# Ledger of designs, part 70: peptides against a protein of PDB entry 6IDX

Target 1, 380 residues: chain A of PDB entry 6IDX
Amino acid sequence: KELAKLSADVTFATEFINMDGIIVLTRLVESGTKLLSHYSEMLAFTLTAFLELMDHGIVSWDMVSITFIKQIAGYVSQPMVDVSILQRSLAILESMVLNSQSLYQKIAEEITVGQLISHLQVSNQEIQTYAIALINALFLKAPEDKRQDMANAFAQKHLRSIILNHVIRGNRPIKTEMAHQLYVLQVLTFNLLEERMMTKMDPNDQAQRDIIFELRRIAFDAESDPSNAPGSGTEKRKAMYTKDYKMLGFTNHINPAMDFTQTPPGMLALDNMLYLAKVHQDTYIRIVLENSSREDKHECPFGRSAIELTKMLCEILQVGELPNEGRNDYHPMFFTHDRAFEELFGICIQLLNKTWKEMRATAEDFNKVMQVVREQITRA

## One batch from the design tools (peptide; made by RFdiffusion4, then SolubleMPNN)

Design b1_p12_7_s4 (from b1_p12_7, 7 letters changed)
Fold by OpenDDE base, seed 5:
Structure b1_p12_7_s4 (fold): chain B 380 residues (1-380), chain A 12 residues (1-12)
Amino acid sequence: as target 1 above (380 residues)
Amino acid sequence: MKVKLPNLSKAL
């Protein structure tokens, strides 16, 4: 207890470390000796002293043994652990993950996000906060392949559901620390869109061109079997498709693929359009046809609008930026859906289309409509 | 016209 308190002092910490005191603390954890009276209290103070000593940055986190890591991970993985030990163990694991890529690799072998979800199902908001903090650390330090896997996993859907039900919809006020961790998790989740946001369409890629063709098919041929793609494209058919791509509101009516060569938002805009067209087909068809039937120059160009809206949403959500330690603003809606960005896009594109109509906008008003829509989204 | 955003707090 006194050691844990004194370990916060840098002078004491320096002298204690110089006396190999931190090695003694690590060995106490490594021994796992439950035989001591008040073991849980002693261990909680040992872990506190260890954290406070390591926070001075005098000793590298790489000094810790694999046995130490396994003991700490063991305290997190056990179903019946003292809350004080669990909290400190989560904090130690977070610090290890954040400070060392080599420790991240070892910890990622010993614990899973699925195991950490159990610590979110408790009434203790401090435990919930440290559990999310460790999840965030693991997500931040994961290599890109594993980061994508973590995001797509059933565990991530379950994580969002548990956060929503046990944290956000909890009967307790959300503290600043929890709000920060929810913000961090949101930022890290949206940063997975960065790859697609920075991916240029290849105008020569037939599979990517077929997506644009599918957008046309869904909008104009919704009752036509895709198997009845009529044979070799006559010039009349090419001219028909150019008209259809104009009605879809692409800037390049001849080759809409060119509209997706700019990054940001690159292919992410096409992903959003395809999601809207497949998941919210009636909404998509309505938006396209309401504008395609207009001859009054008040048509809202869907394709251009969808691209610029995707870019705007990436800017508003700060996609590709690291979490800021001073921010605590999170959006609960991003924990309600697994495709929350695409759903947000689907809401915002309807808002844009409505705003365009209400403004009686023309193509010359495009940037002004986008500014009004930005102000709308950022005030919501 | 200021389109009152649906308060995102009410869509949940």
Scores: peptide ipSAE 0.009, ipTM 0.543, DockQ to the pose 0.018
Fold by OpenDDE base, seed 1:
Structure b1_p12_7_s4 (fold): chain B 380 residues (1-380), chain A 12 residues (1-12)
Amino acid sequence: as target 1 above (380 residues)
Amino acid sequence: MKVKLPNLSKAL
């Protein structure tokens, strides 16, 4: 207890470390010996002193043994551990992951996100905070392949559901520390969109061109009576598609694939359009046809608008940026759906279309409409 | 007229 308190002082910490005191603490944890009276209390103070000593940055985290890591991971994975031991063990693992890539690898072998989710299903917000902090640390330090695996896992749907039900919709106010960890998790989740945001469309890729053709099909052929088979002339077909791509509001209505060669937002804009067209088909068709039927130059160019909106959403959500210390602004809506970004896009594109009409905008007003929409999104 | 957006958090 006194050691744990004194370990917060840098002068004491320096002298204690110089006396190999930290090695003694690590060996106490490594021994795992439950034979001592008051073992849980002693261990909690040992872990506290260890954290406070390591927080001075005097000793490298790489000094810890694999046996130490396994003991700490054991305190997180075992049922019915003392809350104080669990809190300190989560914090130690977080610090290990954040400070050492070699420790990250070892910890990622010993613990799973599924085990950490169990610590979210509690009424203790401090435990929930440390569990999310460790999940965030693991996510931040994971290699790209493992980040994508963590994202694709049933663990993410379950994690979102558990966070939504036990943290966000909990009967307790969210503290600043938890709000920060939810912000971090949100940022790290949206950073998974960076790959698609930075992927250029290949105009020669037939599969990617078929997506653009599918957008046209959904908008114009789904309502067309099957009797109007477009006449057999290849030139008439190309001219028809050019008209359709103009009505879809692509900037390059001759070759819409060129509109997706700019990064950001690259292919992410096409993913959003396809999601809208397939999942919210009636909304998509309505937006496209309402603008395609206008002869007054007040048509909202859907394709251009969807691309620039996707880019704007990436900028607002800071896609590809690391989480900032001291930020606590998280959006609860991103925990409600597995495709929350695409759903947000679907809401915002309707807002854009509405704002365009209300402003009686023309193509010359495009940037003004986008500025108004940005202000509307950032205030919502 | 600044159209008050419906809170986007309620639209999801």
Scores: peptide ipSAE 0.011, ipTM 0.551, DockQ to the pose 0.019
Fold by OpenDDE base, seed 2:
Structure b1_p12_7_s4 (fold): chain B 380 residues (1-380), chain A 12 residues (1-12)
Amino acid sequence: as target 1 above (380 residues)
Amino acid sequence: MKVKLPNLSKAL
């Protein structure tokens, strides 16, 4: 108890570390010896003193033994552990993961995200915060291959549902520390979009070109029986598609694939357009046909607007950026939907189309409309 | 006129 209090002082910490005091604390944890009547209280103070001593940055986290890691992971994975021991064990694991890639590898073998989700179902917000913090640390330090596996739809859906029901909709106000961890989890989840955001379309890839053709088909051929494709010559067919791509509002209406060669937003813009066209087909068709029927130069170019809106949403959501330690702004809506980014795009493209009409915009006003839409999104 | 944007959190 007294040691745990004194360990917060840097002068005491320096002297205690110089006397090999931290090695004594690690050996106490490694021994696992439950022989004392006050073992749980003594262990909680030992873990507190260990954290406070390590927070001074005098000793490297790489000094920690495999036996110590297994004991700490054991306190997180075992049922009926004392709340104070569990809280400090989660914080120690977080710090180990953040400070050492070697310790991350060892910890990722000893604990599962499923075990950490069980600690989100408790009424203690501090335990919930440290459990999310450890999930975030594991997600941040995971190699790219394992990061995608951690993001796999079922684990993420379950995690989002548990966070929504037990944290966000809980009977307690969200503290600043929890709000920060929810923000971090949101940023790390959106960073999975970075690959698609940085993927250039290949204008020669037929499979990618078939997606653009599917957007055209959904907009203009949804009522046409595929049996009535008139066998009229290849040139008339090419000229027809060039007109349709102009009506879709692509900048390059001859080869729309060229509009997706800019990164960001690359292929992510095409993914959003295809999602809108398949999941919200009536909304997609309405937006396209409303603008394609205009001859007054006040048509909103859907294709160009969708690309620039996707880029804007990536900038607003900081896709590809590291979480900022000073931020705690999380959006509860991103915990309600599996496809929250694409749903946000679907709302924002309707807002853009409305704002374009209200402003009586032309192609020259495009950047001004986008600025107004940005201000609208960032104030909502 | 302050166009009260529908709170995007209420539209999802």
Scores: peptide ipSAE 0.005, ipTM 0.436, DockQ to the pose 0.019
Fold by OpenDDE base, seed 4:
Structure b1_p12_7_s4 (fold): chain B 380 residues (1-380), chain A 12 residues (1-12)
Amino acid sequence: as target 1 above (380 residues)
Amino acid sequence: MKVKLPNLSKAL
């Protein structure tokens, strides 16, 4: 207890570390010896002193043994652990993950996100916060393959559902620390879009061109069997498609693939359009046909608008940026749907189309409409 | 807050 208090002092910490005091603390954890009276209280103070000593940055986190890691991970993975031990163990694991890639690898073998989700199903918001903080640390330090797996896993769907039901819809006000961890989780989730945002369309890739053709098919010939491969269409068919791509509001009516060569938003804009066309087909068809039937120069160019809106959403959501420690603004919507970015796009493209009509905009007003839409999205 | 949309037809 006194050691845990004194360990916050850098002078004491330096002397205690020079006396191998931290090694003694690690060995106490490693021994797992439950035979002592007040073991749980002693252990909680030991873990506190260990954290405070390590926070001085005098000792590398890589000094910890695999036995120590297993004990700490055991306190997080075992049912019915003391809350004080659990809290300190989560904080130690977070610090280990953040400070050492070697420790991340070892910890990622000993604990799962599924085990950490169990600590969200409690009324203690501090435990919930430390559990999300550790999930965020694991997600941040994961290699790209494992990060993508973590994002796509049923664990993330379950995590979003648990956060929604036990944190966001909880009867307790969300503290600043929890709001920050929810923000961090949101930013880390959106950063998975960076690859697609920075992927240029290859205008020569037939599979990618077939997606653009599918957008045309869904808009103008939804009853046509997709098995009608765009065979080497006669010049008349190419001219027809050029008209259709103009009606879709692409900038390059001859080769719409060229509109997706700009990064950002690259292929992410095409992904959003395809999602809208497949999942919200009636909304997509309505937006396209409402503008394709206009002869008054007040047509909203869907293709161009969808590209610039995708870029704008990436800018608003800070896709590719690291989480800022001073921010705590999270969007509950991102915990309600698996494809939350594409759903946000689907809402915002309808807002854009409405705003365009209300402003009586022309193609020359495009940037003014986008500025108004940005203000509407950022004030919502 | 409903952003009052500027009527672009009045800026001509």
Scores: peptide ipSAE 0.035, ipTM 0.656, DockQ to the pose 0.013

Design b1_p12_8_s1 (from b1_p12_8 with S1M S5K H10A)
Fold by OpenDDE base, seed 5:
Structure b1_p12_8_s1 (fold): chain B 380 residues (1-380), chain A 12 residues (1-12)
Amino acid sequence: as target 1 above (380 residues)
Amino acid sequence: MASLKPTPLAPL
């Protein structure tokens, strides 16, 4: 107890470390000896003193043994651990993950996000906060391949559901620290879009061109019996497709693939358009046909609007940026859907189309409409 | 779904 309190002082910490005092604390944890009366209280103070000593940055985190890591991970995986031990063990694991890539690798072998989800199913918001903090640390330090696996895993869907039900919809007000950890998790989740945001379309890739063709098919052929495909020559079909791509509101209506060569938003805009067309087909067809039937110069160019809106959403969500320590603004909607970005895009493209009509905009007003839509999204 | 109801900006 006194050691844990004194360990917060840098002068005491320096002297205690110079006396090999931290090695004594690590060995106490490594021994795992439950034989002492008051073992739980002693261990909680030992872990507190260890954390406070390490927070001075005098000793490298790489000094910790694999046995120490396994003991700390063992306290986190045990269902009957004392709350104080659990909190300090989560904090120690977080600090290890944040300070050392070597320790991250070892911890990622001993602990899964699935095990940490159990610590979210409690009424203690502090345990929930430390559990999300460790999840965030693991997600931040994961290699790109493992980040994608963590995001696509059943664990991520379950994590979102548990956060929604036990944290966001919990009977207690969300504290600033929990709000910060939810913000961090949101930012780290959206940073997975960075690859697609920075991926240029290859105009020669047939599979990518087939997606643009599928957008045309869904918009214009959904009611047309494929038997009525006009059997007249390849040139009339090419001219027809050029007209259809103009009605879809692509900037390059001859080769729409060129509109996706600019990064950001690259292929992420095409992903959003395809998601809208497949998942919200009636909304997609309505938006396209409303604008394709207009000859009054008040047509909203869907393709251009979808690209610039995707870019705007990436800017608003700070896709590719690291989370800021001072921020605690999280959006509950991002915990309600597996495809929250694409669903947000589907809401915002309808808002854009409505705002365009209300403004009686023309193609010259495009940037002005986008500015109004940005302000509407950021105030919502 | 939180309705992104645009708060009607009062006409300037």
Scores: peptide ipSAE 0.036, ipTM 0.622, DockQ to the pose 0.017
Fold by OpenDDE base, seed 1:
Structure b1_p12_8_s1 (fold): chain B 380 residues (1-380), chain A 12 residues (1-12)
Amino acid sequence: as target 1 above (380 residues)
Amino acid sequence: MASLKPTPLAPL
């Protein structure tokens, strides 16, 4: 107890570390000796003193033994652990993951996000915060392949559902620390879009061109029986498609694939358009047809708008940027849908289309509309 | 949502 209190003082910490005091604390944890009547209280203070001593940055986290890691991970994986031990164990694991890639690898072998999810199903918001903090640390330090696996895993959907139900929809105010961890989780998850945001379309890839053709088909042929495969005339078909791609509002209506060679937003804009067209088909068709039937030069160019909106959303959400310690602005919608970015795009493209109409904009006003839409999104 | 009512752009 007194050691834990004194360990917050840098002068005491320096002298205690110079006396190998931290090695004594690690050995107390490593011994696992549950035989003492006051073991839980002693362990809680030992872990507190250890954390406070390590927070001075005097000792490298790489000094920690595999036995120590296994003991700490064991306190997090056990169903009946003292709340104080659990809290300090989560914080120690977080600090280990954040400060050492070698410790991350060892911890990622001993603990899963699925085990940490159980600590979100509690009424203690502090335990919930430390559990999300450790999940965020594991997600931040994971190699790219493993981050994608963590995002695609049933764990991520389950994690979002549990956060939504037990944290966000909880009957208690969200503390600043929890709001920060929810922000961090949001940023780290949206950073998985960076690959698609930086992926250029290959104009020679037939499969990618078939997606653009599918956007045309959904917009203009949705009521046409699939038996009416558009007949034999290749040149008349190219000229027809050029008209349709102009009505879709592509900048390059001759070869719309060229609009997706710009990075950012690259293929991510095409993914958003395809999602809108397939999942919100009526909204997509309405937006396209409302603008394709206009003769007044007040048509909103859907294709161009969708690309620049995708880029704008990436900028607003800071896709590819590290989480900022000073931020706590999380979006609850992120936890309500598996494809929250594409759903946000679907909301914002409707806002853009509305704003364009209200402004009586022309193609020359495009950038002014985008500035107004940016301000509308960032103040919402 | 503070409705920043988009002011109609005056036609040039």
Scores: peptide ipSAE 0.041, ipTM 0.672, DockQ to the pose 0.012
Fold by OpenDDE base, seed 2:
Structure b1_p12_8_s1 (fold): chain B 380 residues (1-380), chain A 12 residues (1-12)
Amino acid sequence: as target 1 above (380 residues)
Amino acid sequence: MASLKPTPLAPL
C-alpha cells in the first residue's frame, strides 16, 4: 500500500528501481503464491506499484518475463478475479502492447478479443474502458495481415452490439476516457478503408469495368423486360453506353474507369456507389433518373458527386490518420450499422442531391455545393 | 442538425 503510493513519486521511483525493487515486484506476480489471507489486496497494490514505477519510463517494458505476461493475461482470462486486480491487469497489458512490439506478439498469443468483450458486459465503466483500450492497443499494433482478421465482420458486429447495449445504452453517463476509447475504435475501424481509398482503378481491368456496367444496368435496365434480345449491333451498343455514362454523371463518359484512377478516394468511391445501387436500389435509381431526365444545365453529376463525397467523408473521418489523444468525438451510427461508412455515404449523397437542387446549381457551382454539403455534414 | 438552408445560386 505505502509502496504503491510512493511509486508515483519520481525520486522514490528512481531510488527503488536502482535497488532492483521492480524485479522484486515482478517476482511476486510470477510466483502466483495464493497462500496469504490478504493476497488479493497485496497483489492489487503490487500491480499498482508496478504500473506507477513503469510510467516513469526508467525501465524498459521488455524487461518483463513470459511468466509475468502469462500471469497478467491469466488475471484477464479468469472469470472470478478481484475487480482491482482485473483493472490493473488490463492497464498493464495495454501498456505492454503500446510500448513493445515483442510484448504485443506474446500477448496476442495469450488473449483473444472475445475474452476482452466479456469485460464489456459489466457495470464497472473503468473495466469497460480498459477493456476497449486494450482492444484498441491490440488493433493498433497488429500487423496489416492480422488487422483485417481481427476486424472480421462477425467479431466487429458482436463488439459493436456489446458496446451499444452495455456502454452507449448503459444507465451511466459516458466519461471522457470511455468516449476517447470509442473515438479511437472508430478511427482504427475506418482506417481499414485506407487500402481501398488508395487503390487505383485499372481502366483495362474487365472485372472492375463490369462493376461500372452493373451500375449502368441497375440504373437503366432494372425495369426493362428481359425479352429485349441482345441482337442490336456492337457499334450502337458502344454509343448507347457513352450516353448512359454521361447520364450517370461520370466525368469521363467514354471510359468511366478513368474517374477512379485518382487516389484518394480510388476504388472506395466505386464500392460506395455499388453498395448504394444494391442495398438502396430505389434511392439510387431515383437520384440517377432525376438528374438524367433534366434537359436543363441543373443536372447533379452523380458519378462525380459520389467520388468527391467519398473523398470528403474520408477527410472528415480522418481515414488513414492515427487517433488523436485529445479527441473524444465518436459517431453513434458507427455502433448501429455493420456498413456505417456506406450508410453515411447513402445519407450524404441524398443530402448533396437535395442541396444541389435547392441551390439551383450547375456544373460550374460544383465546388460551392460541396463546401455547403461539408458544412452540413460537420455540423450534424 | 441546424439545416443551413443553402442560398440559391441562381436567382428565382
Scores: peptide ipSAE 0.042, ipTM 0.675, DockQ to the pose 0.012
Fold by OpenDDE base, seed 4:
Structure b1_p12_8_s1 (fold): chain B 380 residues (1-380), chain A 12 residues (1-12)
Amino acid sequence: as target 1 above (380 residues)
Amino acid sequence: MASLKPTPLAPL
């Protein structure tokens, strides 16, 4: 207890470390010996002293043994009654993951996100915070393959559901530290969109062109069986498509694929359009047909608007940026839906279309509408 | 979403 308190002092920490005191603490953890009646209290203070000593940055985290890592991971993965040991063990694992890629690899072999989710199902917000912090650390330090796997896993859906039900909808106000960890998790989750945001459309890829064709089909041929598109001459069909792509509000009416060659937002804009067209078909058709029936030059160009809105949402959500230590602003909506970015896009494209009408905008006013929409989104 | 009523760019 006194050691744990004194270990917060840098002068004491320096002298204690110079006396190999930290090695003694690590060996106490490694031994796992429950021989003392006060073992749990002693261990909690040992872990506290260890963490406080390491936080001075005098000793490298790489000094820890695999046996130490296994003991700490064991305290997190096993059902334990001692909240203090669990809290300090989560914090130690977080610090190990953040400070050493070699320790990350070892920890990622000993614990799973699924095990950490169990620590979110408690009433203790501090345990919840440290569990999310460790999940965030693992997510941040994961190689791209494992990061994508962590995001696509049942664990991420379950994590969002548990956070929503036990943290966000909990009976307690969210503290600043928890709000920060929810913000970090949100940023790290949106950074998975970076690949698609930076993916250029290949105008020669037939599969990608077929998505644009499907957007046209859903908007204009919704009742037509795709099997019955009659083999009418290729030229009349090309001329028809150019008209339809103009009505869809693409900038390049001849080859809409060219509108997706600019990164950001690249293919992510096409993904959002396809999601809207497939999941919110009535909304999509309504937006397209309402603007396509206008002869007054007050049509909102859906294709251009969807691209620029996707880019704007990426900028607002800081896609591809590292989390900022000073921020704690998270959006509860991102924990309510698996496709929360695409749902946000679907809300914002309706807002844009409404704002365009209310402004009586023309194509020349496009940037002014986008500025107003940005202010509406960022103040919501 | 708070109703920031966009000002019409052209008068009604």
Scores: peptide ipSAE 0.048, ipTM 0.673, DockQ to the pose 0.012

